# Designs tried in a protein design run: peptides against a protein of PDB entry 4ASU. Part 62

Target 1, 270 residues: chain A of PDB entry 4ASU
Amino acid sequence: ATLKDITRRLKSIKNIQKITKSMKMVAAAKYARAERELKPARVYGVGSLALYEKADIKTPEDKKKHLIIGVSSDRGLCGAIHSSVAKQMKSEAANLAAAGKEVKIIGVGDKIRSILHRTHSDQFLVTFKEVGRRPPTFGDASVIALELLNSGYEFDEGSIIFNRFRSVISYKTEEKPIFSLDTISSAESMSIYDDIDADVLRNYQEYSLANIIYYSLKESTTSEQSARMTAMDNASKNASEMIDKLTLTFNRTRQAVITKELIEIISGAA
Target 2, 83 residues: chain B of PDB entry 4ASU
Amino acid sequence: FTFASPTQVFFNSANVRQVDVPTQTGAFGILAAHVPTLQVLRPGLVVVHAEDGTTSKYFVSSGSVTVNADSSVQLLAEEAVTL

## One batch from the design tools (peptide; aimed at target 2 G63)

Design b2_p23_6_s2 (made by RFdiffusion4, then SolubleMPNN; from b2_p23_6, 10 letters changed)
Fold by OpenDDE base, seed 3:
Structure b2_p23_6_s2 (fold): chain B 270 residues (1-270), chain C 83 residues (1-83), chain A 23 residues (1-23)
Amino acid sequence: as target 1 above (270 residues)
Amino acid sequence: as target 2 above (83 residues)
Amino acid sequence: SSEEEEMKKLEEELKKEEEEEKA
């Protein structure tokens, strides 16, 4: 490699390092915000899920329609965030199909569709785009919930799959159940609840869905930002190491060039 | 007793004497060992009566209330403010 | 080198992300 080639490579890698450092800082700021906002969101979301856990709602085996909601974002450069969700979605879809269930998929974030479109395109109902540029709000979750409820797909039960935040260096892909109004209304375990007006139950279910979606978005966002921060940090470190290696190569090559020039002068080979 | 909005937690697994909630069908008082029920909130006042006799007031917009068989209660409001 | 190829891939991904942020 010529000195010019090495210099060009050094310049390129230094530029990459600047970009990755900048992205790390941006991700860190977004992470700090997301973590703060996740605290109340987790209490809120877990509170919404309490009914389903305590009531032990069972879907009859004869009911076949299942909905999978995958939650991620549109943005890349965050490690395995999207692939983890997609992997679990694929696994769940395969298991349900093997059990004779009809499976439909909703993607929150374009990356889910990008991963699954070739194998599961026929199962997709809708993909929500423009996710991940701004922190998710309850309004955003409500819009998603409403669109789902108005989709015309009469699912019996479903699963929402998302990355739960554990720490700045750790997330876990998890699923939470979602149920249709009909499934809840017909569940034997719900008999212990006082006579609930049908309209009340419908409204309650709408809130529950929005609540769970909101919770999943907050967990996903926090996980994503932490993963991006880590990914950009790793990239910056890798760039630094490469700069060091190339600098050594540059110095060696420069010495070799000087030596060659001296030999040419001494030998009279001009 | 858990009372939260998407952005704020007011109570997290707390013991309270009574919670008065505004529902679409009217005011609903939740006592200890209340029968399991589901309700939807209307805009209005939530009053939390602590075991020590203190009372806290909140304004809520919309949301849900769950009373479970184990006496756990989840009050989840879309928006809530302390009064 | 394999490391250089990885850096080129990263550069391409970074460019895509920048384009997406501008859009």
Scores: peptide ipSAE 0.273, ipTM 0.920, DockQ to the pose 0.912
OpenDDE base, seeds 1, 2, 4, 5: peptide ipSAE 0.269, 0.269, 0.261, 0.260; ipTM 0.915, 0.921, 0.923, 0.921; seed 2 fails the geometry check

Design b2_p23_6_s3 (made by RFdiffusion4, then SolubleMPNN; from b2_p23_6, 8 letters changed)
Fold by OpenDDE base, seed 5:
Structure b2_p23_6_s3 (fold): chain B 270 residues (1-270), chain C 83 residues (1-83), chain A 23 residues (1-23)
Amino acid sequence: as target 1 above (270 residues)
Amino acid sequence: as target 2 above (83 residues)
Amino acid sequence: MEEEEEMKKLEEELEKEKEEEEK
C-alpha cells in the first residue's frame, strides 16, 4: 500500500470514529431518558397484563388464527436488537404453522419488515414505520392499537414480541399474549368475573391492547438505545485500534521510502 | 393495589382499605374481597383510602380498572393527577 | 482483513442511516 492509500484509509476511519462517538453520546442521552420513562411504563404495562396472567385465558385448539406483533424500530446500528426479535418471530411462526395455525404478522418498525420480507412477506398485514426517531408515547401506542383493531383482521390469539430491558448491557426477547375480544369473552376462566357489559369489555380490551403496545415500545426503546450505545462504543474502540495500526504502518512505510530515496541519492541513481 | 398512568406510578402493589373509582357505569368502591370485575374509567375522582386512615384524591381521565379473584386491583389511567 | 471488512460494513450502515435521517 502506498502512503497515499494508507492516508486515505486513516482519514476514512477517523471520520467513522468521530461519527460513532457522536452517535454513542446521542444514544446515551436517549437511553437515560428511556430508562427513566420505562419505570412507570413497566408498572403500567405489567399491570395491564395481570388479568391475562391471573385469568389464565386459553384459546381453544380449534381456533387457528394467530397474530404475531414484532416490536422494534426503523433504525439500525444497535447490535442484535432487530435480529433477536425477528428470530423469535420466525421461531414462533414456524411453531404455530407446525401446529396448523394461520399466522399473520405485524411489524412495529421497518427493520422487522426488512429482515422478514423475503421469507414472510405474505404473512405481513401491516408495518408501522417512523418508529424510533422520537420516544414512543401512549398516543402512538393507541394509534397502533386502533389500527390493529380496525384492520378487519380477525385473530383468536396473538403474541407480542419485544426486547425487555434488563440492564445497560442486557436485554431479553420476550413474548406476551394478546387475546381477541371474542377469546376473552368466551374464556371459561372469565366466568368468575361478574357479568361484564359487552361494551365495557370492548373498551377495556382497547385499553389493554394500547397498554401492552405502549409497554413493549418502552421496553424496546430502552433496550435499543442501550444496545446502540454499546455498539457505537465498540465501533469507536475498534476504529481507534485500527487507526493506531495504520499509523504504525504509515510510519514504517514512510521510513522505508525515505531510506530508499537516500540510497538512491548515495548511489547516484537519482 | 396498583395505580398508575403511563408516566407515573401512584401505588405499586400496595395494601389499601378502599378505592373509589369513577366508571362508565357509575362510581363504585373497591373493598377487600370485592368480586372480580372489569371496568372502564370515566373522567372523575379517584379516592384511595389507606389502611392508616389517610385519604388521597386523584383526578383521572380514562382507563381501566381490574379487580381480580385474588383481591389484586389494577387501576390504569391514561392520565392522572394528584389533588 | 476481517477488521477492515467490519469497518467497511459499518461505514455502509452509517451512510444508510444518514440517508434515512436526511429523509
Scores: peptide ipSAE 0.148, ipTM 0.909, DockQ to the pose 0.855
OpenDDE base, seeds 1, 2, 3, 4: peptide ipSAE 0.108, 0.036, 0.039, 0.078; ipTM 0.899, 0.876, 0.877, 0.903

Design b2_p23_6_s4 (made by RFdiffusion4, then SolubleMPNN; from b2_p23_6, 9 letters changed)
Fold by OpenDDE base, seed 4:
Structure b2_p23_6_s4 (fold): chain B 270 residues (1-270), chain C 83 residues (1-83), chain A 23 residues (1-23)
Amino acid sequence: as target 1 above (270 residues)
Amino acid sequence: as target 2 above (83 residues)
Amino acid sequence: SEEEKEMEKLQKELEEEKELEAS
């Protein structure tokens, strides 16, 4: 490698380092906000899931239609955030298929589709794009919920898969159930609840779905921003190390060039 | 008793004496031993009666309320404000 | 080197991310 080549590479890596440092700071700011907003969202979302946990709603074996909702984003540079969700989705899809279930997939965030397109393209109903640029709102969740309900796919049971935030250095891919109106209404465990008007139950289910999606988005966002912060930090460190190595190489190469030139001068070969 | 909106928590697993909620089928009071039920909120007034006798009022836009067999209650409003 | 490949990959990803932000 010539001095020129090394210099060019150094410049490139220094630029990368600058960008990754900047992105780290941005991710840190977004993480801080996301974490603050996650606190109430978690209470809200967990509250929405309480019914399903307490009632232990089960889907009859004869019900075959299963919906998988994978929640991530459009953005990369966040470590294993997307791959973890996709992996869980694949596993769940395979398990369900083995059990004789029909599986359809909804991707929240373009990265899910990007990962699963080759292997699961036929199972995708819809992919929601433009996720991750701004913090998710309840309105966003409602839109997703509405589109799901209007998709024409009459699922019996579903799974929403997302990364649950644990700490700045830890997340866990989780799965939460979603149920169709029919499944909820027919569940034996729901018998303890007073007779609920069908319209009320429908509306309740719509809220529940929106609530769960909102919760998942908030968990996912917080996890993603934290992971991105870490990834960018690591990238910055790696860039720094490479800069150091290249600098050493540059210096050695420069010395060699100088030595060669001196020899040429002394030998009269210049 | 849990009462929250997507952006704010008002009560988190709290013990309360009574919660009055506005539902589409009418307003009703939730007591400690209320039968399990699911309801949808209409825009209106939520009144929380604390054990210490304090009464708090909230306006909610919409949402859901769940009363479970274990007496746990989840009041989840899309929007809620303290009055 | 593996390190260079990683940096190239990172560069590509960074460019993609910039494009997404500009979109």
Scores: peptide ipSAE 0.387, ipTM 0.930, DockQ to the pose 0.903
OpenDDE base, seeds 1, 2, 3, 5: peptide ipSAE 0.379, 0.385, 0.381, 0.375; ipTM 0.921, 0.928, 0.926, 0.928

Design b2_p23_7 (made by RFdiffusion4)
Pose (drawn by RFdiffusion4):
Structure b2_p23_7 (pose): chain A 181 residues (1-270 with 5 gaps), chain B 83 residues (1-83), chain P 23 residues (1-23)
Amino acid sequence: ATLKDITRRLKSIKNIQKITKSMKMVAAAKYARAERELKPARVYGVGLIIGVSSDRGLCGAIHSSVAIIGVGDKIRSILTFKEVGRRPPTFGDASVIALELSIIFNRFRSVISYKTEYSLANIIYYSLKESTTSEQSARMTAMDNASKNASEMIDKLTLTFNRTRQAVITKELIEIISGAA
Amino acid sequence: as target 2 above (83 residues)
Amino acid sequence: EELEEELEELEELEEEIEEELEE
C-alpha cells in the first residue's frame, strides 16, 4: 500500500509489458522469415505417431493442441528430440530425425487460424517448416494478449498510486496543522 | 517438370523439352514421353533442355526423380548449386 | 484480492520469460 511498494510494482509490470511487446515484433519478424521459406518448402514436400513442436514456449495453445519419437521438448513434457525453435529448422535436422529411426503438426493458414527412403525425411522437413511458421504467428498473438493484460494491470495500479499520493499529502498536512494547533 | 531443393525452386511445373538426370545406374534423359518410373539420384550433373532450344546446367548431390502416369516429372535434390 | 491474483499471474509469466532468456 505504500508509495514505495506501488512504484516498485509499476516498474516491475512495466518491465514485463515492454518485454512482451518486444516479443510481439520479434514473432512478427521471425514469422515473416518463416513464411518466405515456406513457399519453396511446400512445393518440395508432397510425395507411428510423430508429434512436431519446439522447446520454446510462450506461443499459446500450440503445444497443448498436439495430442523414441516426439520432436520438440515441450511435447514430452506431458508424459526424444530436443533443441528446436531457437533457430529455423534445416533439412539436416529433418535428416537426423530420419536417421535415428501418421504425423501430427500445426499447418499454417494465416496469422489467426490453424489446424492440427528419401521421401520419409521430406515429410519430416515439411512438418518442421510448417510448424515453426505456425509456432511464431501464434506467439505473435500470445505476447500481444499478454502485453494487453500487463497494460490493463498498469492502469489499475496507476489509479491506486494517485489515491495513495493524495492520501499521503493530506496526512502530512494534518500532522502539521495539529502540531500547530 | 518441377525442380527444387530445400533452399530454392528452379522450375515450377514445366513445360520443358527434356532433362538429363544422374541416377544410381548411369544416367537417364527424360523426354516428354517417358515411362512411369520412380528413381533415386547420385552425385552428377542435371542438364535442362529448354523449350526454346537453350540449355541450363546445374549440379545435384542426391535426391529423387518421379515421373507419373501422365506427362509430369518432379525432380528434387538435397542441394543444387551453380557452378 | 483480485489485484493480487492478477499480479501473481504476471509474476508467473515473468518467470517463464526469464527461463526462456536463460536458454

Design b2_p23_7_s1 (made by RFdiffusion4, then SolubleMPNN; from b2_p23_7, 8 letters changed)
Fold by OpenDDE base, seed 2:
Structure b2_p23_7_s1 (fold): chain B 270 residues (1-270), chain C 83 residues (1-83), chain A 23 residues (1-23)
Amino acid sequence: as target 1 above (270 residues)
Amino acid sequence: as target 2 above (83 residues)
Amino acid sequence: SEMEEELKKLDELEKEIKEELER
């Protein structure tokens, strides 16, 4: 490689390093906020799921409509955050299809659609975009929940798939159940709950859906920011190492060029 | 007893004597061994009676309350503030 | 070479960064 080539490459990599360092800092700030906001959100979300744990809700086998909601974002450069969710969605969809279920998919965040569109386009109902620029709010979750409820798709049960935050260096893709109003209202295990008015139950389920979506968004956001921070840190380190290698190469090449020029001058070949 | 909003936790798996909640079907008190039920919150006052006799008051907006057979209670408000 | 492979990875990263910044 010529000195000019090396110099050009160095400039490019130095620029990458600057960008990745900046992105790391931004991700770190967003992570810190997300982690703080996740604490109450987790209590809230886990509390919302308590009913499903306490009441063994069963969906009859003759009910075949299943909804899969994948939760991520629109933003890239965060390692395996999106692919992990998509992988589990694919696995779940395949398992359900093998069991004779009808599967429909909803993506929260554009990245899910980007990954699954080619293979699962016919199963997609809707993709919610504009996710990841700002921290998710309960209002955002409510909007998503409302759109789902008004979509006209009458699912029997569903699964919401998202990345649960474990630590700054770890997340786990997991699944939580979603049940339709009809499934809940007809569940034998719900018989112990006294005098539940139909309107009350409907409203309750609307909150439940919004709650789980909100929870999943908060877990996903925290996981994403931590993963991005790690990814950008690794990228910055890799860039730094390459800069060192190229700098060494540059210096060696420069000396060789100088030596060659001196020989040419001395020999009269210049 | 768990009482939380999306942004704040007031009680997390706590033992309390009684919780008064405002529901769309009417305000009711949740005591030990209360029958299982699901309710939706209306804007109003939540009163938590602790085992030590202290009373805490909260204003809540919409939300839900679940009383399970095992006496676990989840009070989940969209918005809540301490009074 | 190993260095060439690392450079390719950085080139891909640059592409991803560009795509992200243009989003």
Scores: peptide ipSAE 0.338, ipTM 0.919, DockQ to the pose 0.819
OpenDDE base, seeds 1, 3, 4, 5: peptide ipSAE 0.330, 0.176, 0.329, 0.333; ipTM 0.915, 0.897, 0.920, 0.920; seed 5 fails the geometry check

Design b2_p23_7_s2 (made by RFdiffusion4, then SolubleMPNN; from b2_p23_7, 9 letters changed)
Fold by OpenDDE base, seed 2:
Structure b2_p23_7_s2 (fold): chain B 270 residues (1-270), chain C 83 residues (1-83), chain A 23 residues (1-23)
Amino acid sequence: as target 1 above (270 residues)
Amino acid sequence: as target 2 above (83 residues)
Amino acid sequence: SSLEEEEKKLEELEEELKKEEEE
C-alpha cells in the first residue's frame, strides 16, 4: 500500500470513529430515557399479563391458527438485537408447524422483515415500519393492536417475541402469550368470569393486546439502545486500534520510502 | 393491588382496603375477596382506600380492571392523574 | 489477519452508517 492509500484509509477510519462516537452518545441518551420509561411500562405490562398467567389459559389442540409477533425496530447497528428475535421467531414457527399449526407472522420493525422475508414471506401478515426513530408511545401500540385485530386473521393464540431488558450489558429474548377473544371466552379456567358481557370482554382484550405490545416495545427499545451504545463503543475502540496500527504502518512505509530513495541516490539508479 | 398507567405507577402490589372504579356498566367498589371479574374503565374517578385509612383520588380516561381469584387486582388505565 | 477482519468490520459499519444516513 502506498502512503497515499494508507492516508486515505486513516482518514476514513477517523471519520467512522467520529460517527460511532457520536452515535454512542445519542444511543446513551436514548437509553437513559428508555430505561426511565421502562420502569412504569414494565409494571403496566406485567400487570396486563397477570390474568393470563393466573388463569392458565389453554388453547385446545384442535385450534390451529397461531400468530407470532416479533418486536424489534428499523434501525441497525445494535448487535444481535434483531437476529435474536428473528431466531426465536424461526424456532417458534418451526415448532408450531411441526405440531400442525398454521402460523402467521407480524413484524414490528422493518428489520424483522428483512431477516425473515426470504424464508417466511408467505407467513407475513403485516410489517410495521418506522419503528425506532422515536420512543414508542401507547398510541403507537394501540395502532398496532387495532390493525392486528382488524386484519381479518382469526388466530386462536399467539406469541409476542421481544428482547427483555436486563441490564446495560444484557438482554434476553422472551415470549409472551397472546390469546384471541374466542380462546379466552371458551377457556375452562375463565369460567369464573362467565358473567362478563361479551362487549366488555372484547374491549378488555383490545386493551390487553395494546398493553402487551406497548410493554414489548419499551423492553425492546431499552434493550436496543443499550446494545447500540455498546456496539458503537466497540466500533469506536476498534477504529482506534486500527488507527494506531495504520499509523505504525504509515511510519514504517515512510521510512522504507526514504530508505529506498537514499539507496537510489547512492547507487545512482535514478 | 396494582394501579398503573403506561407512564406512571400509583400502586405496585400494594394492600388496600377498597378501590372504587368507574366502569362502563357502572361504578363499583372492589373489596377484599371480591369475586373475580373483568371490567373496562370509563372516564371517571378512581378512589383508593388504603388500610391506614387514607384515601387517594385519581381521574382515569380508560383502561381495564381485573379482579382475580387470588384477590389480586390490576387496574390499568390508559391515562391517569392524581387529584 | 486480525487486521483484515477488523477492516472488514469497519467497512461493514461504514456501509450500514451510509444506509442509515440515507434513510
Scores: peptide ipSAE 0.024, ipTM 0.872, DockQ to the pose 0.779
OpenDDE base, seeds 1, 3, 4, 5: peptide ipSAE 0.021, 0.021, 0.023, 0.024; ipTM 0.865, 0.861, 0.875, 0.874; seed 1 fails the geometry check

Design b2_p23_7_s3 (made by RFdiffusion4, then SolubleMPNN; from b2_p23_7, 8 letters changed)
Fold by OpenDDE base, seed 2:
Structure b2_p23_7_s3 (fold): chain B 270 residues (1-270), chain C 83 residues (1-83), chain A 23 residues (1-23)
Amino acid sequence: as target 1 above (270 residues)
Amino acid sequence: as target 2 above (83 residues)
Amino acid sequence: SELEKEEEKLEELKKKIEEELKE
């Protein structure tokens, strides 16, 4: 390679490194905020799920409609954040189908659709876009919940799949249950709950759905930002190593060129 | 007893003496061994009576409250502020 | 070469970055 070629390559890699470093910093800032906001959101979300843990809600086997909600975002360059959710969605869908269930899918974030569209297009009800540019709010979750409830799809039970934040270097894809109003109202385990008005229960379930969606969004966002930060850091390090290698090559090539020029001068060939 | 909004935690698995909540069906007090119930919050005052006798007041918007058979309580408000 | 493969990976990353920035 000529000095000019190496110089061009160096410039290109240096530019990549600048971009990845910048993206790392942005992701770091967003992560810090997300992590702070996740603390109360987790308490809130886990609290909302407490009923389902304490009341052993069973869906009758004759009920066949199952909804899968995958939660991620529209934004890329965050490692396996989207693929991990999609993988678990596929697995869950396959298991449910094998059990004779009807499966429908909702994607929160456009990346889920991008991954699953070819293989599961017929199962998709809706994809919510414009996720990931700004931190999710409870209002956002409420909008999603409302749209789901008004979609006309009468599921019996469902699963929400998202990445739970563990640490800056770790997340875990997991699933939480969603139950329809009919399933909750007919559950034998709910008999111990005193004189629950039908309207109250309906409203309660609307909040529950919004709550779990909100929780999943906050977990997902925090996981995503941390993963992006890590991905960009790794990219920056890789670029740095490449720069070092190319710089060494440049220096060696430069010396060779100088030597050649000197020989040409001495020999009169110049 | 857990009391939280999406953005703030007021109580996390705490032991309290009594919690007064404003529900759509009426305000009621949650005591030890309260019967299990599900309620929806209306805008109003939440009063938490701590074991040490202290009382804290909060204004809440909409939300839900769950009283379980094991005496665990989850008060989840869409919005809540300390008074 | 291994170096060329690494450079190719970085170029692929560059393309992905550019795509992301367009969104």
Scores: peptide ipSAE 0.236, ipTM 0.911, DockQ to the pose 0.893
OpenDDE base, seeds 1, 3, 4, 5: peptide ipSAE 0.235, 0.047, 0.202, 0.200; ipTM 0.908, 0.878, 0.910, 0.909; seed 5 fails the geometry check

Design b2_p23_7_s4 (made by RFdiffusion4, then SolubleMPNN; from b2_p23_7, 8 letters changed)
Fold by OpenDDE base, seed 1:
Structure b2_p23_7_s4 (fold): chain B 270 residues (1-270), chain C 83 residues (1-83), chain A 23 residues (1-23)
Amino acid sequence: as target 1 above (270 residues)
Amino acid sequence: as target 2 above (83 residues)
Amino acid sequence: SELEKEEEELKKLEEELKEELKE
């Protein structure tokens, strides 16, 4: 490689390093905010799931319609955030199909669609785009919940798959159950709950769905920003190492050129 | 007893004496060992009576309340403010 | 070479960065 080639490469990598450093800082700021907002959201979301855990709601085996909601975002450069969710969605879909169930998929974020479109396009009901530019609000979750409920797909049970935040360096893809109104109303374990009006139960279920979606979005966002921060940091370090290597190569090449020129001068070959 | 909105936690697994909630079917008090129930909140006042005798008041917009068989209570409001 | 592989990875990243920044 000529000195000019090495110089061009150095310039390119230095520019990459500047961009990745800037993105790291942006991700760090978004992460800090997301983590703060996740604290109350987690209490709220876990509280919403308490009924399903305590009532031990089971779907009869005869019920075959299953809904999978995958939660991620539209934005890339965040490591395995999207692929992790997609992988678990694929696994769940395959398991359900093997059990003879009908599976439909909802994607929250365009990246899920991008990954699963070729293999699961026929199973997609809807994909929600424009996720990840701004922190998710309860209003956003309510819109998603409403659209799901109005989709016309009469699922019996479902699962919401998202990345749960553990720490700045760790997340785990998890699944939480969602149930239809009919499944909840028919569950034997719900008999202990007295005087539940059908209208009340319907409204309750709508809130429950919105709550769970909101919770999943907050977990996903925090995990994503953390992962992006890490990814950009790693990229910056890799760029730095490459710059060092190329600089050494440049110096060696320069010395060789100088030596050659000196030899030519001494030999009179000029 | 857990009382939270999407953005704020007021009580997290706390022991309280009584919680008065505004529901669509009417306001009712949740006491210890209350019968399991599900209700939807209407806009109104929530009053929490702590074991130490302290009473706190909140205004909620909407949401849900769950009383479980194990006496756990989840009050989840879309919006809530301390009064 | 290992260096060339690393450079290719960085180039891929650059392309992804350009796509992300255009949005």
Scores: peptide ipSAE 0.230, ipTM 0.907, DockQ to the pose 0.892
OpenDDE base, seeds 2, 3, 4, 5: peptide ipSAE 0.227, 0.073, 0.225, 0.223; ipTM 0.911, 0.883, 0.914, 0.912; seed 3 fails the geometry check

Design b2_p23_8 (made by RFdiffusion4)
Pose (drawn by RFdiffusion4):
Structure b2_p23_8 (pose): chain A 181 residues (1-270 with 5 gaps), chain B 83 residues (1-83), chain P 23 residues (1-23)
Amino acid sequence: ATLKDITRRLKSIKNIQKITKSMKMVAAAKYARAERELKPARVYGVGLIIGVSSDRGLCGAIHSSVAIIGVGDKIRSILTFKEVGRRPPTFGDASVIALELSIIFNRFRSVISYKTEYSLANIIYYSLKESTTSEQSARMTAMDNASKNASEMIDKLTLTFNRTRQAVITKELIEIISGAA
Amino acid sequence: as target 2 above (83 residues)
Amino acid sequence: VEEELEELEELEEEIEEEEEEEE
């Protein structure tokens, strides 16, 4: 309730809001990179339960929608392939998955809507390239919603700070008048 | 005729005369009228004879060539670079 | 308000864990 506590909390939530907004544009830039590389990947990959995701969270209902194998560390987290999502998926990554050894992944539609031999590794590559394009755009909206929630929280606390600031001024003033009187 | 690597796409549904292709057994030149077959590639060159008579030369490390019941061929390699 | 603060503290922890994983 003290001004010091409110000023500390404002700076704390502002730091979160700046970071979440900073990740909205990052997901927007990485999604643009993912969609530019999805066009040649879709024309490349045309011709057992495999779950395709990533280690990197903060992407909304992507890991929860997909329901030994399992690519993406967050899919094993419910009940394996690790270190994906940090860098764009290469064909070599899809090759290692095929080397160690009917498939579930998120297909890219737009920014809002989604759906859940040598040829076998091409399907894994097709899922990896589709997945990261889906993971990044979903994260663009997840951090956009988080930036909105943190901003609403700052507005509510600013109104508290103005009430407390007024209450401190009047209290100091009363202590002066009374001490005089 | 479709020719693509994971990185870039060279031909998108040609519309081409013939394509020389490296295969595990020697080499195969796929004409417009060729039997339906499924083949796997080896380290070798790919020569694309354009419809206007011109030539295109690329290199292929590995992959697959697929010619369906119709006049359609899809050639895909892990890496294809010039030169 | 207290519930919204707890949610934002959980989100802050997730962001810090992600930054550590990137390092």

